# Peptides against a protein of PDB entry 5X9X, part 7

Target 1, 41 residues: chain A of PDB entry 5X9X
Amino acid sequence: SSVSELEQRLRDVKNTNSRFRKALMEKENELQALIRKLGPE

## One batch from the design tools (peptide; aimed at target 1 F20 L24 E30)

Design b2_p13_6_s3 (made by RFdiffusion4, then SolubleMPNN; from b2_p13_6, 6 letters changed)
Fold by OpenDDE base, seed 2:
Structure b2_p13_6_s3 (fold): chain B 41 residues (1-41), chain A 13 residues (1-13)
Amino acid sequence: as target 1 above (41 residues)
Amino acid sequence: RIEEEIQEIRKKL
């Protein structure tokens, strides 16, 4: 049904969003580690 | 990885 398709699309968007959020957090942690290495020393 | 890209840039300087 059209409702079942919309529910599936919503699940797919939520899964994609979760993956992107994880990737962004990993990149932020990497950037913070680099910023600490580039600190005033 | 950003660190790997930065290390590659540093090797070229």
Scores: peptide ipSAE 0.032, ipTM 0.455, DockQ to the pose 0.082
OpenDDE base, seeds 1, 3, 4, 5: peptide ipSAE 0.021, 0.024, 0.025, 0.027; ipTM 0.407, 0.458, 0.455, 0.442

Design b2_p13_6_s4 (made by RFdiffusion4, then SolubleMPNN; from b2_p13_6, 6 letters changed)
Fold by OpenDDE base, seed 2:
Formats: sequence, structure tokens, C-alpha cells
Structure b2_p13_6_s4 (fold): chain B 41 residues (1-41), chain A 13 residues (1-13)
Amino acid sequence: as target 1 above (41 residues)
Amino acid sequence: DIEKEIQELRKKL
């Protein structure tokens, strides 16, 4: 049904959003770790 | 929880 398709699309968008937010947070943490390793030297 | 949210919306239709 049209309702079931819209529910599925909403689920897919929210799941995709959650995955990308997690990936961005992990990349930020990786960058912070690299900055600490490089230091001011 | 996304699935819980969807199930709650279905109850209103």
C-alpha cells in the first residue's frame, strides 16, 4: 500500500541518517587522535 | 526506536 511504502522510505531514511551520523562521529574521533599524535612538534 | 515510532503511527491511521 501507499502507506506501507511511505513507512518503508521513512525507515530507510532514518537508518541511513543514523549510519552517516555514526560514521562522521568516528571520523572526527580519528582526526582528534591523529592531531594528538602529531602534536605541536 | 524507529520501528516503535512507525507502529505507533499505524495505530492512528
Scores: peptide ipSAE 0.045, ipTM 0.631, DockQ to the pose 0.028
OpenDDE base, seeds 1, 3, 4, 5: peptide ipSAE 0.023, 0.020, 0.026, 0.021; ipTM 0.436, 0.379, 0.425, 0.236; seeds 3, 5 fail the geometry check

Design b2_p13_7 (made by RFdiffusion4)
Pose (drawn by RFdiffusion4):
Structure b2_p13_7 (pose): chain A 41 residues (1-41), chain P 13 residues (1-13)
Amino acid sequence: as target 1 above (41 residues)
Amino acid sequence: EINEIETEMDELE
């Protein structure tokens, strides 16, 4: 049905998106962590 | 540092 060339790139990009969606939510943690460091003086 | 993180988030999007 689907050619291997397409699905192999698809598996790659999906692993890419899943990883990127993880890293994005993590960077928000770093973002708020810095703001918790803006908390003091 | 915050601006760097926001740029990294934009690249990830």

Design b2_p13_7_s1 (made by RFdiffusion4, then SolubleMPNN; from b2_p13_7, 6 letters changed)
Fold by OpenDDE base, seed 5:
Structure b2_p13_7_s1 (fold): chain B 41 residues (1-41), chain A 13 residues (1-13)
Amino acid sequence: as target 1 above (41 residues)
Amino acid sequence: KIEEIRKEMQELL
C-alpha cells in the first residue's frame, strides 16, 4: 500500500541518516586528534 | 601557519 511504501522510505531515510551521523562523529574525532598533534603553536 | 591550520580544522568540528 502507499502507506507501507512511505513507512519503508522513512525507515530507509532514518538508516541513511544514522550512517552519516556515525561517519561525521568519527571524522570529528579524527580532526580533534590531529588538532591535538599540532600542539599549541 | 600552524595556528591557521588549527583554526581551519577547528571550524570543521
Scores: peptide ipSAE 0.039, ipTM 0.542, DockQ to the pose 0.128
OpenDDE base, seeds 1, 2, 3, 4: peptide ipSAE 0.036, 0.037, 0.038, 0.038; ipTM 0.535, 0.532, 0.535, 0.540

Design b2_p13_7_s2 (made by RFdiffusion4, then SolubleMPNN; from b2_p13_7, 7 letters changed)
Fold by OpenDDE base, seed 3:
Structure b2_p13_7_s2 (fold): chain B 41 residues (1-41), chain A 13 residues (1-13)
Amino acid sequence: as target 1 above (41 residues)
Amino acid sequence: KIEELLKEMQELK
């Protein structure tokens, strides 16, 4: 049904959003590690 | 300098 398709699309968007949030967190951690190597400046 | 970079990173979230 059209409702079931909309519910599926909403789940897919939420799952994609969650994956991108995780990738951003990993990049943040990488950047923080690089920043720490620059010293206390 | 580190504090400034950390602020910029927070804006990217």
Scores: peptide ipSAE 0.033, ipTM 0.538, DockQ to the pose 0.187
OpenDDE base, seeds 1, 2, 4, 5: peptide ipSAE 0.031, 0.032, 0.032, 0.031; ipTM 0.538, 0.522, 0.535, 0.530; seeds 1, 2, 5 fail the geometry check

Design b2_p13_7_s3 (made by RFdiffusion4, then SolubleMPNN; from b2_p13_7, 7 letters changed)
Fold by OpenDDE base, seed 4:
Structure b2_p13_7_s3 (fold): chain B 41 residues (1-41), chain A 13 residues (1-13)
Amino acid sequence: as target 1 above (41 residues)
Amino acid sequence: RIQEILEEMQKLK
């Protein structure tokens, strides 16, 4: 049904959003580590 | 300076 399809799309968007948020956090932490190695500022 | 900005951005999450 259109409702079940919308519910599935919403789950997929939430899962994708969660994965991207995690990936961004990991990349930002890695960037911080690289910046610390580069210099004090 | 960039490190300070990145640390501040993490605190805002």
Scores: peptide ipSAE 0.042, ipTM 0.606, DockQ to the pose 0.124
OpenDDE base, seeds 1, 2, 3, 5: peptide ipSAE 0.039, 0.041, 0.040, 0.040; ipTM 0.595, 0.598, 0.601, 0.596; seeds 1, 2, 3, 5 fail the geometry check

Design b2_p13_7_s4 (made by RFdiffusion4, then SolubleMPNN; from b2_p13_7, 8 letters changed)
Fold by OpenDDE base, seed 3:
Structure b2_p13_7_s4 (fold): chain B 41 residues (1-41), chain A 13 residues (1-13)
Amino acid sequence: as target 1 above (41 residues)
Amino acid sequence: EIQKLLEEMQKLK
């Protein structure tokens, strides 16, 4: 049904959003590691 | 100099 398709699309968007949020967190952690290597400069 | 990395972190949030 059209309702079931809309519910599926909403789930897919939420899952995609969650994956992008995880990727951004990993990049933030990478940058923090680089900051720690540079020291107080 | 860490300012550039801090700025990039802000863009990711």
Scores: peptide ipSAE 0.028, ipTM 0.544, DockQ to the pose 0.242
OpenDDE base, seeds 1, 2, 4, 5: peptide ipSAE 0.027, 0.023, 0.025, 0.028; ipTM 0.494, 0.490, 0.498, 0.499; seeds 1, 5 fail the geometry check

Design b2_p13_8 (made by RFdiffusion4)
Pose (drawn by RFdiffusion4):
Structure b2_p13_8 (pose): chain A 41 residues (1-41), chain P 13 residues (1-13)
Amino acid sequence: as target 1 above (41 residues)
Amino acid sequence: INDILKEKKALLE
């Protein structure tokens, strides 16, 4: 049905998106962690 | 913070 060339790139980019969606949420943690460091003086 | 926002923008692109 689907050619291997397409689905191999698709598995790659899905792994890419899932990793990126993970890293994006983590960067928000780093963002708030810095603001918790803006908390003091 | 600006560096993190740039990294977040690069992940969205």

Design b2_p13_8_s1 (made by RFdiffusion4, then SolubleMPNN; from b2_p13_8, 8 letters changed)
Fold by OpenDDE base, seed 4:
Structure b2_p13_8_s1 (fold): chain B 41 residues (1-41), chain A 13 residues (1-13)
Amino acid sequence: as target 1 above (41 residues)
Amino acid sequence: MEEIRREMQELLE
């Protein structure tokens, strides 16, 4: 049904969003590690 | 290195 298709699309969007949020968090952690390496200099 | 560190810190905010 059109409803079941919309529900599936919403799940797919949420899953994609979750994956990108995880990737952004990993990049944030990488940047934080680089900041620590730079120190106060 | 302070400038680069500051810019990187701003990206994490």
Scores: peptide ipSAE 0.028, ipTM 0.579, DockQ to the pose 0.114
OpenDDE base, seeds 1, 2, 3, 5: peptide ipSAE 0.028, 0.027, 0.027, 0.027; ipTM 0.572, 0.595, 0.594, 0.590

Design b2_p13_8_s2 (made by RFdiffusion4, then SolubleMPNN; from b2_p13_8, 6 letters changed)
Fold by OpenDDE base, seed 2:
Formats: sequence, structure tokens, C-alpha cells
Structure b2_p13_8_s2 (fold): chain B 41 residues (1-41), chain A 13 residues (1-13)
Amino acid sequence: as target 1 above (41 residues)
Amino acid sequence: IEEIRKEMQELLE
């Protein structure tokens, strides 16, 4: 049904958004670790 | 190095 298709699309968008949020958090943590390695220089 | 740290910090904001 049109409703079930919209519900599926909404689940897919939520899953994609969750994956991107996780990837961004991992990259932020990586950048913060690099900033720390640069030291006070 | 401080300039690089600053630029990287700005990217995290």
C-alpha cells in the first residue's frame, strides 16, 4: 500500500541518517585526536 | 602549528 511504502521510505531515511551521524562522529573524534597529536605548536 | 590547530578546531565547531 502507499502507506506501507511511505513507512518503508521513512525507515530507510532514518537508517541512512543514523549511519551518517555515526560516520560524522567518528571523523570528529579522528580530527580531535589529530589536533591533540599536533600539540601546542 | 598553532594555525593548523586553529583551522582544525574551526572545522569541528
Scores: peptide ipSAE 0.032, ipTM 0.554, DockQ to the pose 0.111
OpenDDE base, seeds 1, 3, 4, 5: peptide ipSAE 0.032, 0.031, 0.031, 0.031; ipTM 0.560, 0.556, 0.552, 0.552; seeds 1, 3 fail the geometry check

Design b2_p13_8_s3 (made by RFdiffusion4, then SolubleMPNN; from b2_p13_8, 6 letters changed)
Fold by OpenDDE base, seed 1:
Structure b2_p13_8_s3 (fold): chain B 41 residues (1-41), chain A 13 residues (1-13)
Amino acid sequence: as target 1 above (41 residues)
Amino acid sequence: IQKILEEMQQLLE
């Protein structure tokens, strides 16, 4: 049904959002590690 | 470079 398709699309968007948030967190951690390696420069 | 990384980190918060 149109409702079930909309519910599926909403789940897909939420899952995509969660994946991007996780990827951003991982990149933030990577940047933090790079900042630490660069030191005071 | 560090300043650029700091700015990028702030955008990811």
Scores: peptide ipSAE 0.036, ipTM 0.626, DockQ to the pose 0.170
OpenDDE base, seeds 2, 3, 4, 5: peptide ipSAE 0.035, 0.031, 0.034, 0.031; ipTM 0.622, 0.581, 0.584, 0.587; seed 5 fails the geometry check

Design b2_p13_8_s4 (made by RFdiffusion4, then SolubleMPNN; from b2_p13_8, 7 letters changed)
Fold by OpenDDE base, seed 2:
Structure b2_p13_8_s4 (fold): chain B 41 residues (1-41), chain A 13 residues (1-13)
Amino acid sequence: as target 1 above (41 residues)
Amino acid sequence: IEKIKEEMQELLE
């Protein structure tokens, strides 16, 4: 049904959003680790 | 060093 298709699309968007949020957090952690190696200068 | 931090941020994003 059109409703079940919209519910599926909403689940797919939520899953994609969750994956991107995780990837952004991993990149931020990598950036912070590299910044710590460079020091405060 | 601050410039290098900015360049690293641009590469990681």
Scores: peptide ipSAE 0.032, ipTM 0.576, DockQ to the pose 0.131
OpenDDE base, seeds 1, 3, 4, 5: peptide ipSAE 0.018, 0.029, 0.018, 0.031; ipTM 0.426, 0.587, 0.417, 0.570

## One batch from the design tools (peptide; aimed at target 1 F20 R21 L24)

Design b2_p14_1 (made by RFdiffusion4)
Pose (drawn by RFdiffusion4):
Structure b2_p14_1 (pose): chain A 41 residues (1-41), chain P 14 residues (1-14)
Amino acid sequence: as target 1 above (41 residues)
Amino acid sequence: EIEEEIEELKEKLE
C-alpha cells in the first residue's frame, strides 16, 4: 500500500516530533527554573 | 536563549 521510502521517512519524523515535543516541554522547565532564580534579589 | 530554542523547536514541528 504505502511505499517503503515514504514510511521510513515517516517513522523518522515521528520519532523526531515525539522527541521534539518532549524537549519543548523540558525547555519550559528550564525556563521556569531560571525564573525561580529571578525570584531572589 | 531558552525562548529562542523553544521557537526553533516550534518551527521544526510546523

Design b2_p14_1_s1 (made by RFdiffusion4, then SolubleMPNN; from b2_p14_1, 6 letters changed)
Fold by OpenDDE base, seed 5:
Structure b2_p14_1_s1 (fold): chain B 41 residues (1-41), chain A 14 residues (1-14)
Amino acid sequence: as target 1 above (41 residues)
Amino acid sequence: KIKEEIQKLREKLA
């Protein structure tokens, strides 16, 4: 049904959102490590 | 080492 399909799509979007949030956090941490290594150079 | 760190960032793409 249209309702069940919308509920499924919402779950899929939430799962994708959670994955991207985790990836962004990990990228940000690594970026900050690189910035510290670069220093004032 | 910067090149290796850039590659790590690319591999974290979800």
Scores: peptide ipSAE 0.044, ipTM 0.552, DockQ to the pose 0.107
OpenDDE base, seeds 1, 2, 3, 4: peptide ipSAE 0.031, 0.038, 0.032, 0.038; ipTM 0.502, 0.550, 0.523, 0.549; seeds 1, 2, 3 fail the geometry check

Design b2_p14_1_s4 (made by RFdiffusion4, then SolubleMPNN; from b2_p14_1, 4 letters changed)
Fold by OpenDDE base, seed 3:
Structure b2_p14_1_s4 (fold): chain B 41 residues (1-41), chain A 14 residues (1-14)
Amino acid sequence: as target 1 above (41 residues)
Amino acid sequence: DILEEIQELKKKLE
């Protein structure tokens, strides 16, 4: 049904959003580690 | 692996 399709699309968007948020957090942590390595120590 | 690549570049500049 049209309702079940909209519910499925909403779940797919939420799952995709969650995956991208995790990937961005991991890249931010990697960037922070690089910045620390470029420091004077 | 970006971290290892940056470490290699730093080593070349020392």
Scores: peptide ipSAE 0.028, ipTM 0.413, DockQ to the pose 0.034
OpenDDE base, seeds 1, 2, 4, 5: peptide ipSAE 0.026, 0.026, 0.026, 0.026; ipTM 0.463, 0.459, 0.462, 0.460

Design b2_p14_2 (made by RFdiffusion4)
Pose (drawn by RFdiffusion4):
Structure b2_p14_2 (pose): chain A 41 residues (1-41), chain P 14 residues (1-14)
Amino acid sequence: as target 1 above (41 residues)
Amino acid sequence: ELEEAIEESEEEIE
């Protein structure tokens, strides 16, 4: 049905998107962690 | 940068 060339790139970009969506939510943690460091003086 | 990369990956998935 689907050619291997397409689905191999698809598996790659899906692993990419899943990883990027994880890293994005993590960078928000680093973002708020810095703001918790803006909390003091 | 990550949001743009996610949008590009979604377009490739589509």

Design b2_p14_2_s1 (made by RFdiffusion4, then SolubleMPNN; from b2_p14_2, 9 letters changed)
Fold by OpenDDE base, seed 5:
Formats: structure tokens, C-alpha cells, sequence
Structure b2_p14_2_s1 (fold): chain B 41 residues (1-41), chain A 14 residues (1-14)
């Protein structure tokens, strides 16, 4: 139904958003790890 | 970028 299709689309958008957040967090963590390696130690 | 896409998606979900 139209309602079920809209619900599915909303779920897909939320899942995509979650995946993007995860990817961003992973890249930020990678960046911070590299920054630490370049630190004064 | 990725952050901008996340923010745009969040706005759509408000």
C-alpha cells in the first residue's frame, strides 16, 4: 500500500542516515588517530 | 560532504 511504501522509504532514509553517521564517526576517529601519531610524543 | 548529507536527511525527518 501507499502507506507501507512510505514507511519503507522512511526506514530506508533512516538506515542511510545511520550508515552515514557511522562512516563519518569512523573517519573522524581515523583522523584523530593520525593526529595523535603526529603529536609531540 | 557526508556531514552535509546527514544534516539534510535529519532536516527531512524533523
Amino acid sequence: as target 1 above (41 residues)
Amino acid sequence: DLQKKIEETDKLLE
Scores: peptide ipSAE 0.054, ipTM 0.622, DockQ to the pose 0.625
OpenDDE base, seeds 1, 2, 3, 4: peptide ipSAE 0.021, 0.052, 0.027, 0.025; ipTM 0.460, 0.613, 0.510, 0.433; seed 1 fails the geometry check

Design b2_p14_2_s2 (made by RFdiffusion4, then SolubleMPNN; from b2_p14_2, 8 letters changed)
Fold by OpenDDE base, seed 4:
Structure b2_p14_2_s2 (fold): chain B 41 residues (1-41), chain A 14 residues (1-14)
Amino acid sequence: as target 1 above (41 residues)
Amino acid sequence: DLKKKIEETEKLLE
């Protein structure tokens, strides 16, 4: 691969990583909401 | 999410 292609791949990995981190955060928030609904019971 | 992850990973291999 060319240097420019490797740089593009690195950018794409960073972008994908950021997207999935956001998705995981949203799922964590959903889980926490469900946990709170369950309560101490 | 897994389907999208696979698709994005495959694009990195092109």
Scores: peptide ipSAE 0.034, ipTM 0.525, DockQ to the pose 0.199
OpenDDE base, seeds 1, 2, 3, 5: peptide ipSAE 0.036, 0.044, 0.026, 0.034; ipTM 0.476, 0.496, 0.436, 0.468; seeds 1, 2 fail the geometry check

Design b2_p14_2_s3 (made by RFdiffusion4, then SolubleMPNN; from b2_p14_2, 9 letters changed)
Fold by OpenDDE base, seed 4:
Structure b2_p14_2_s3 (fold): chain B 41 residues (1-41), chain A 14 residues (1-14)
Amino acid sequence: as target 1 above (41 residues)
Amino acid sequence: DLEQKIKEADELLK
């Protein structure tokens, strides 16, 4: 049904959102670690 | 299913 399709889309968006949030955090941490390694400190 | 949702999300992260 149209309702079931909308519920499925909402679940997909929530899953994607969660994955992006995690990926952004991990990439930021990775970048900061690399910056520290490349820096003069 | 969950596996398909993960696959779709992973494609967006490439």
Scores: peptide ipSAE 0.034, ipTM 0.564, DockQ to the pose 0.075
OpenDDE base, seeds 1, 2, 3, 5: peptide ipSAE 0.031, 0.032, 0.030, 0.031; ipTM 0.574, 0.576, 0.288, 0.267; seed 3 fails the geometry check

Design b2_p14_2_s4 (made by RFdiffusion4, then SolubleMPNN; from b2_p14_2, 10 letters changed)
Fold by OpenDDE base, seed 2:
Structure b2_p14_2_s4 (fold): chain B 41 residues (1-41), chain A 14 residues (1-14)
Amino acid sequence: as target 1 above (41 residues)
Amino acid sequence: DLEKQIAETDKLLA
Protein backbone atom coordinates (compact mmCIF):
# COMPACT_ATOMS: atom_id res chain seq x y z
CA SER B 1 0.00 0.00 0.00
CA SER B 2 0.98 3.63 -0.31
CA VAL B 3 1.22 3.87 3.47
CA SER B 4 3.49 0.85 3.77
CA GLU B 5 5.66 2.17 0.94
CA LEU B 6 6.05 5.53 2.65
CA GLU B 7 6.91 3.81 5.91
CA GLN B 8 9.55 1.77 4.12
CA ARG B 9 10.99 4.88 2.48
CA LEU B 10 11.17 6.61 5.83
CA ARG B 11 13.04 3.64 7.30
CA ASP B 12 15.44 3.69 4.37
CA VAL B 13 16.11 7.40 4.82
CA LYS B 14 16.76 6.93 8.52
CA ASN B 15 19.17 4.08 7.82
CA THR B 16 21.00 6.16 5.22
CA ASN B 17 21.15 9.08 7.63
CA SER B 18 22.68 6.86 10.29
CA ARG B 19 25.34 5.64 7.87
CA PHE B 20 26.29 9.17 6.86
CA ARG B 21 26.47 10.26 10.49
CA LYS B 22 28.93 7.49 11.22
CA ALA B 23 31.00 8.35 8.15
CA LEU B 24 31.13 12.04 9.08
CA MET B 25 32.20 11.29 12.64
CA GLU B 26 34.91 8.93 11.43
CA LYS B 27 36.18 11.51 8.96
CA GLU B 28 36.21 14.19 11.63
CA ASN B 29 38.23 11.92 13.90
CA GLU B 30 40.61 11.16 11.06
CA LEU B 31 41.06 14.86 10.31
CA GLN B 32 41.72 15.66 13.94
CA ALA B 33 44.36 12.95 14.09
CA LEU B 34 46.02 14.28 10.94
CA ILE B 35 45.94 17.83 12.25
CA ARG B 36 47.69 16.69 15.41
CA LYS B 37 50.34 14.97 13.32
CA LEU B 38 50.86 17.99 11.07
CA GLY B 39 50.83 20.50 13.90
CA PRO B 40 53.82 22.62 14.83
CA GLU B 41 54.72 20.14 17.50
CA ASP A 1 28.72 21.79 15.21
CA LEU A 2 28.32 18.33 13.77
CA GLU A 3 26.22 17.34 16.77
CA LYS A 4 23.90 20.27 16.11
CA GLN A 5 23.53 19.19 12.50
CA ILE A 6 22.79 15.63 13.57
CA ALA A 7 20.20 16.86 16.07
CA GLU A 8 18.57 18.90 13.34
CA THR A 9 18.26 15.90 11.05
CA ASP A 10 16.94 13.78 13.91
CA LYS A 11 14.19 16.30 14.50
CA LEU A 12 13.39 16.35 10.81
CA LEU A 13 13.06 12.57 10.64
CA ALA A 14 11.35 12.05 14.00
Scores: peptide ipSAE 0.044, ipTM 0.602, DockQ to the pose 0.231
OpenDDE base, seeds 1, 3, 4, 5: peptide ipSAE 0.022, 0.017, 0.022, 0.023; ipTM 0.272, 0.264, 0.289, 0.280; seed 4 fails the geometry check

Design b2_p14_3 (made by RFdiffusion4)
Pose (drawn by RFdiffusion4):
Structure b2_p14_3 (pose): chain A 41 residues (1-41), chain P 14 residues (1-14)
Amino acid sequence: as target 1 above (41 residues)
Amino acid sequence: LEEKIEESEEEIES
């Protein structure tokens, strides 16, 4: 049905998106962690 | 990262 060339790139970009969606949420943690460091003087 | 996610979504849809 689907050619291997397409689905192999698809598996790659899905692993890419999942990883990126993970890293994005993590960078928000770093973002708020810096603001918790803006908390003091 | 948001741009890369949008690009990956377009590739997934393609």

Design b2_p14_3_s1 (made by RFdiffusion4, then SolubleMPNN; from b2_p14_3, 7 letters changed)
Fold by OpenDDE base, seed 5:
Structure b2_p14_3_s1 (fold): chain B 41 residues (1-41), chain A 14 residues (1-14)
Amino acid sequence: as target 1 above (41 residues)
Amino acid sequence: LKEKIEETDKLLAS
């Protein structure tokens, strides 16, 4: 149905958003780790 | 990745 399709699309968008946010967080953590390696220590 | 998040944020805000 139209309602079920819209609900599915919303779930898909939320899932995609969550996955990309997680990826960005991981990249930020990776970047910070590299910055620490390049630091004074 | 940031562009894709912005895209999905816009969809979620609609």
Scores: peptide ipSAE 0.047, ipTM 0.634, DockQ to the pose 0.701
OpenDDE base, seeds 1, 2, 3, 4: peptide ipSAE 0.027, 0.029, 0.045, 0.027; ipTM 0.356, 0.573, 0.628, 0.565; seeds 1, 4 fail the geometry check

Design b2_p14_3_s2 (made by RFdiffusion4, then SolubleMPNN; from b2_p14_3, 8 letters changed)
Fold by OpenDDE base, seed 3:
Structure b2_p14_3_s2 (fold): chain B 41 residues (1-41), chain A 14 residues (1-14)
Amino acid sequence: as target 1 above (41 residues)
Amino acid sequence: LQKKIEEAEQLLKE
């Protein structure tokens, strides 16, 4: 049904959003590690 | 600054 299709699309968008949020957090951690390697000087 | 540049260049070689 149209309702079940919309519910499925909403679930897919939520899953995609969660995956990208996790990827962004991992990239932030990677950047922080690189900054620590460069050091303050 | 120069030290940070050298460190960055070294990281790019790894």
Scores: peptide ipSAE 0.029, ipTM 0.477, DockQ to the pose 0.018
OpenDDE base, seeds 1, 2, 4, 5: peptide ipSAE 0.026, 0.029, 0.028, 0.030; ipTM 0.520, 0.428, 0.429, 0.438; seeds 1, 2, 4, 5 fail the geometry check

Design b2_p14_3_s3 (made by RFdiffusion4, then SolubleMPNN; from b2_p14_3, 5 letters changed)
Fold by OpenDDE base, seed 1:
Structure b2_p14_3_s3 (fold): chain B 41 residues (1-41), chain A 14 residues (1-14)
Amino acid sequence: as target 1 above (41 residues)
Amino acid sequence: LEKKIEEAEKEIKA
């Protein structure tokens, strides 16, 4: 049904959003580690 | 960091 399809799409969006938020956090941590390796100068 | 960036930029141009 249209309702069940919308519910499925909402679940998919939430799952995708969660995965990308995790990936962004990991990439930010990686970038900060690289910045630290370059030094404060 | 700023000095490292400046040095890297100089190396790229040289």
Scores: peptide ipSAE 0.027, ipTM 0.361, DockQ to the pose 0.017; fails the geometry check
OpenDDE base, seeds 2, 3, 4, 5: peptide ipSAE 0.023, 0.025, 0.026, 0.025; ipTM 0.350, 0.363, 0.351, 0.354; seeds 2, 3, 4, 5 fail the geometry check

Design b2_p14_3_s4 (made by RFdiffusion4, then SolubleMPNN; from b2_p14_3, 8 letters changed)
Fold by OpenDDE base, seed 1:
Structure b2_p14_3_s4 (fold): chain B 41 residues (1-41), chain A 14 residues (1-14)
Amino acid sequence: as target 1 above (41 residues)
Amino acid sequence: LEKKIQEADELLAA
């Protein structure tokens, strides 16, 4: 049904959003680790 | 961040 399709699309968007949020967090942590390796200077 | 990136680039260029 139209309602079920919209619900599925919403779930897909939320799942995608969650995955990208996690990926961005991991990339930020990796970036911070690399920055720290360059030293405080 | 920009400074650190530049420093990293300089290290890679050496």
Scores: peptide ipSAE 0.019, ipTM 0.479, DockQ to the pose 0.020
OpenDDE base, seeds 2, 3, 4, 5: peptide ipSAE 0.030, 0.021, 0.029, 0.021; ipTM 0.398, 0.472, 0.401, 0.481; seeds 2, 3, 4, 5 fail the geometry check

Design b2_p14_4 (made by RFdiffusion4)
Pose (drawn by RFdiffusion4):
Parts: sequence; structure tokens; C-alpha cells
Structure b2_p14_4 (pose): chain A 41 residues (1-41), chain P 14 residues (1-14)
Amino acid sequence: as target 1 above (41 residues)
Amino acid sequence: DDILREKEELEEKL
């Protein structure tokens, strides 16, 4: 049904999106962590 | 700012 060329790239990008969606949520943690460091003086 | 730019780059890739 689907050509291997297409699905191989699809598996790649999906692993890419899943990883990027994880990294994006983590960077928010780093963002709030810095703001917790803006908490003091 | 660096973190916000990194997040923006990730959003563009997505």
C-alpha cells in the first residue's frame, strides 16, 4: 500500500516530533527554573 | 531568552 521510502521518513519524523514535543516541555521546566532563580533579590 | 528561542525553533520544526 504505502511505499517504503515514504514510511521510513515517516517513522523518522514521528520519532523526531515525539522527541521534540518532549524537549519542548522540558525547556519550559528550565524556563520556570530560571524564574525560580529570579525569585530572590 | 535563549530558552524561548530554542522553544521557538522546536515549534517551527514541529

Design b2_p14_4_s1 (made by RFdiffusion4, then SolubleMPNN; from b2_p14_4, 8 letters changed)
Fold by OpenDDE base, seed 4:
Structure b2_p14_4_s1 (fold): chain B 41 residues (1-41), chain A 14 residues (1-14)
Amino acid sequence: as target 1 above (41 residues)
Amino acid sequence: NRILEEMQKLLQKL
């Protein structure tokens, strides 16, 4: 049904968003680690 | 800017 499709699409968007949020968090951690390693250069 | 360049490299791997 239309409602079921919308609910599925919402779940898919939330799952995609969660995956990208995790990837961004990991990259932020890598960047911060790099900054600490390299110093002010 | 050494740090900026390395940060940009990491962003390219995202």
Scores: peptide ipSAE 0.032, ipTM 0.608, DockQ to the pose 0.116
OpenDDE base, seeds 1, 2, 3, 5: peptide ipSAE 0.032, 0.033, 0.032, 0.032; ipTM 0.609, 0.612, 0.610, 0.608; seeds 2, 5 fail the geometry check

Design b2_p14_4_s2 (made by RFdiffusion4, then SolubleMPNN; from b2_p14_4, 6 letters changed)
Fold by OpenDDE base, seed 4:
Structure b2_p14_4_s2 (fold): chain B 41 residues (1-41), chain A 14 residues (1-14)
Amino acid sequence: as target 1 above (41 residues)
Amino acid sequence: DEIKKEMQELKEKL
C-alpha cells in the first residue's frame, strides 16, 4: 500500500542517514589524526 | 530510484 511504501522509504532514509553520519564521523577521526600528526609535537 | 542512486554514489565518494 501507499502507507507501507512511505514507511519503507522513511526507514531507508533513516538507514542512509545513519550510514552517512558514521562515514562523516570516521572522516572526522581521520582528519583529527592527520591534524595531530601535523601538530607542533 | 534516482535518489537512492545518487545517495549510493555519494556514499562511495566519502
Scores: peptide ipSAE 0.034, ipTM 0.516, DockQ to the pose 0.113
OpenDDE base, seeds 1, 2, 3, 5: peptide ipSAE 0.023, 0.033, 0.027, 0.032; ipTM 0.468, 0.517, 0.452, 0.501; seed 3 fails the geometry check

Design b2_p14_4_s3 (made by RFdiffusion4, then SolubleMPNN; from b2_p14_4, 6 letters changed)
Fold by OpenDDE base, seed 4:
Structure b2_p14_4_s3 (fold): chain B 41 residues (1-41), chain A 14 residues (1-14)
Amino acid sequence: as target 1 above (41 residues)
Amino acid sequence: DEILKEMEEIKKKL
């Protein structure tokens, strides 16, 4: 049904969102490591 | 953009 399909697509979007949030967290960690390397030491 | 693609699919079904 259209409702079932919309629910499926919403789940797919949520899964994609979670994947990208994880990728962004990893990139933030990488950036923080670089910032520390560029610090005053 | 995978998120944009999925949102467009949802929009087409409304």
Scores: peptide ipSAE 0.042, ipTM 0.596, DockQ to the pose 0.060
OpenDDE base, seeds 1, 2, 3, 5: peptide ipSAE 0.026, 0.027, 0.029, 0.027; ipTM 0.422, 0.455, 0.457, 0.456; seed 2 fails the geometry check

Design b2_p14_4_s4 (made by RFdiffusion4, then SolubleMPNN; from b2_p14_4, 7 letters changed)
Fold by OpenDDE base, seed 3:
Structure b2_p14_4_s4 (fold): chain B 41 residues (1-41), chain A 14 residues (1-14)
Amino acid sequence: as target 1 above (41 residues)
Amino acid sequence: NKIKEEMEELRKKL
């Protein structure tokens, strides 16, 4: 049904959003590690 | 969340 299709699309968007949030967190952690290595020292 | 709740309410009306 139209409603079930919209619910499925909502789940897909939610899953995609979760994946991107995780990827951003991992990239932020990687960036922080690199910044620490480069440090002001 | 709000969107999920709205979708659930719509589903219940059908």
Scores: peptide ipSAE 0.038, ipTM 0.593, DockQ to the pose 0.026
OpenDDE base, seeds 1, 2, 4, 5: peptide ipSAE 0.026, 0.020, 0.030, 0.020; ipTM 0.449, 0.422, 0.468, 0.429

Design b2_p14_5 (made by RFdiffusion4)
Pose (drawn by RFdiffusion4):
Structure b2_p14_5 (pose): chain A 41 residues (1-41), chain P 14 residues (1-14)
Amino acid sequence: as target 1 above (41 residues)
Amino acid sequence: EEEIEELKEKLEEA
């Protein structure tokens, strides 16, 4: 049905999006962690 | 914040 050339790239980019969506939510943690460091003086 | 915007751009390109 679907050519291997397309689905291989698709598996790649899905692994890419899943990883990027993870890293994005993690960078928000680093963002708030810095603001918790803006908490003091 | 810049790193977050870069990740959003990569997701749009993907």

Design b2_p14_5_s1 (made by RFdiffusion4, then SolubleMPNN; from b2_p14_5, 7 letters changed)
Fold by OpenDDE base, seed 2:
Structure b2_p14_5_s1 (fold): chain B 41 residues (1-41), chain A 14 residues (1-14)
Amino acid sequence: as target 1 above (41 residues)
Amino acid sequence: QKEIQELQNKLKEL
């Protein structure tokens, strides 16, 4: 049904958002580690 | 370092 298709699309968007948020967090942590190695605050 | 951490915290809130 149209409703079930919209619910599926919403789940797909949420899953994609979650994956990108995780990847971003990992890159932010990596960046912070590199900045710490480069020098002072 | 503190300023960078604050910017990263703000970014995570988006």
Scores: peptide ipSAE 0.031, ipTM 0.511, DockQ to the pose 0.108
OpenDDE base, seeds 1, 3, 4, 5: peptide ipSAE 0.028, 0.032, 0.034, 0.032; ipTM 0.496, 0.510, 0.524, 0.520; seeds 1, 3, 4, 5 fail the geometry check

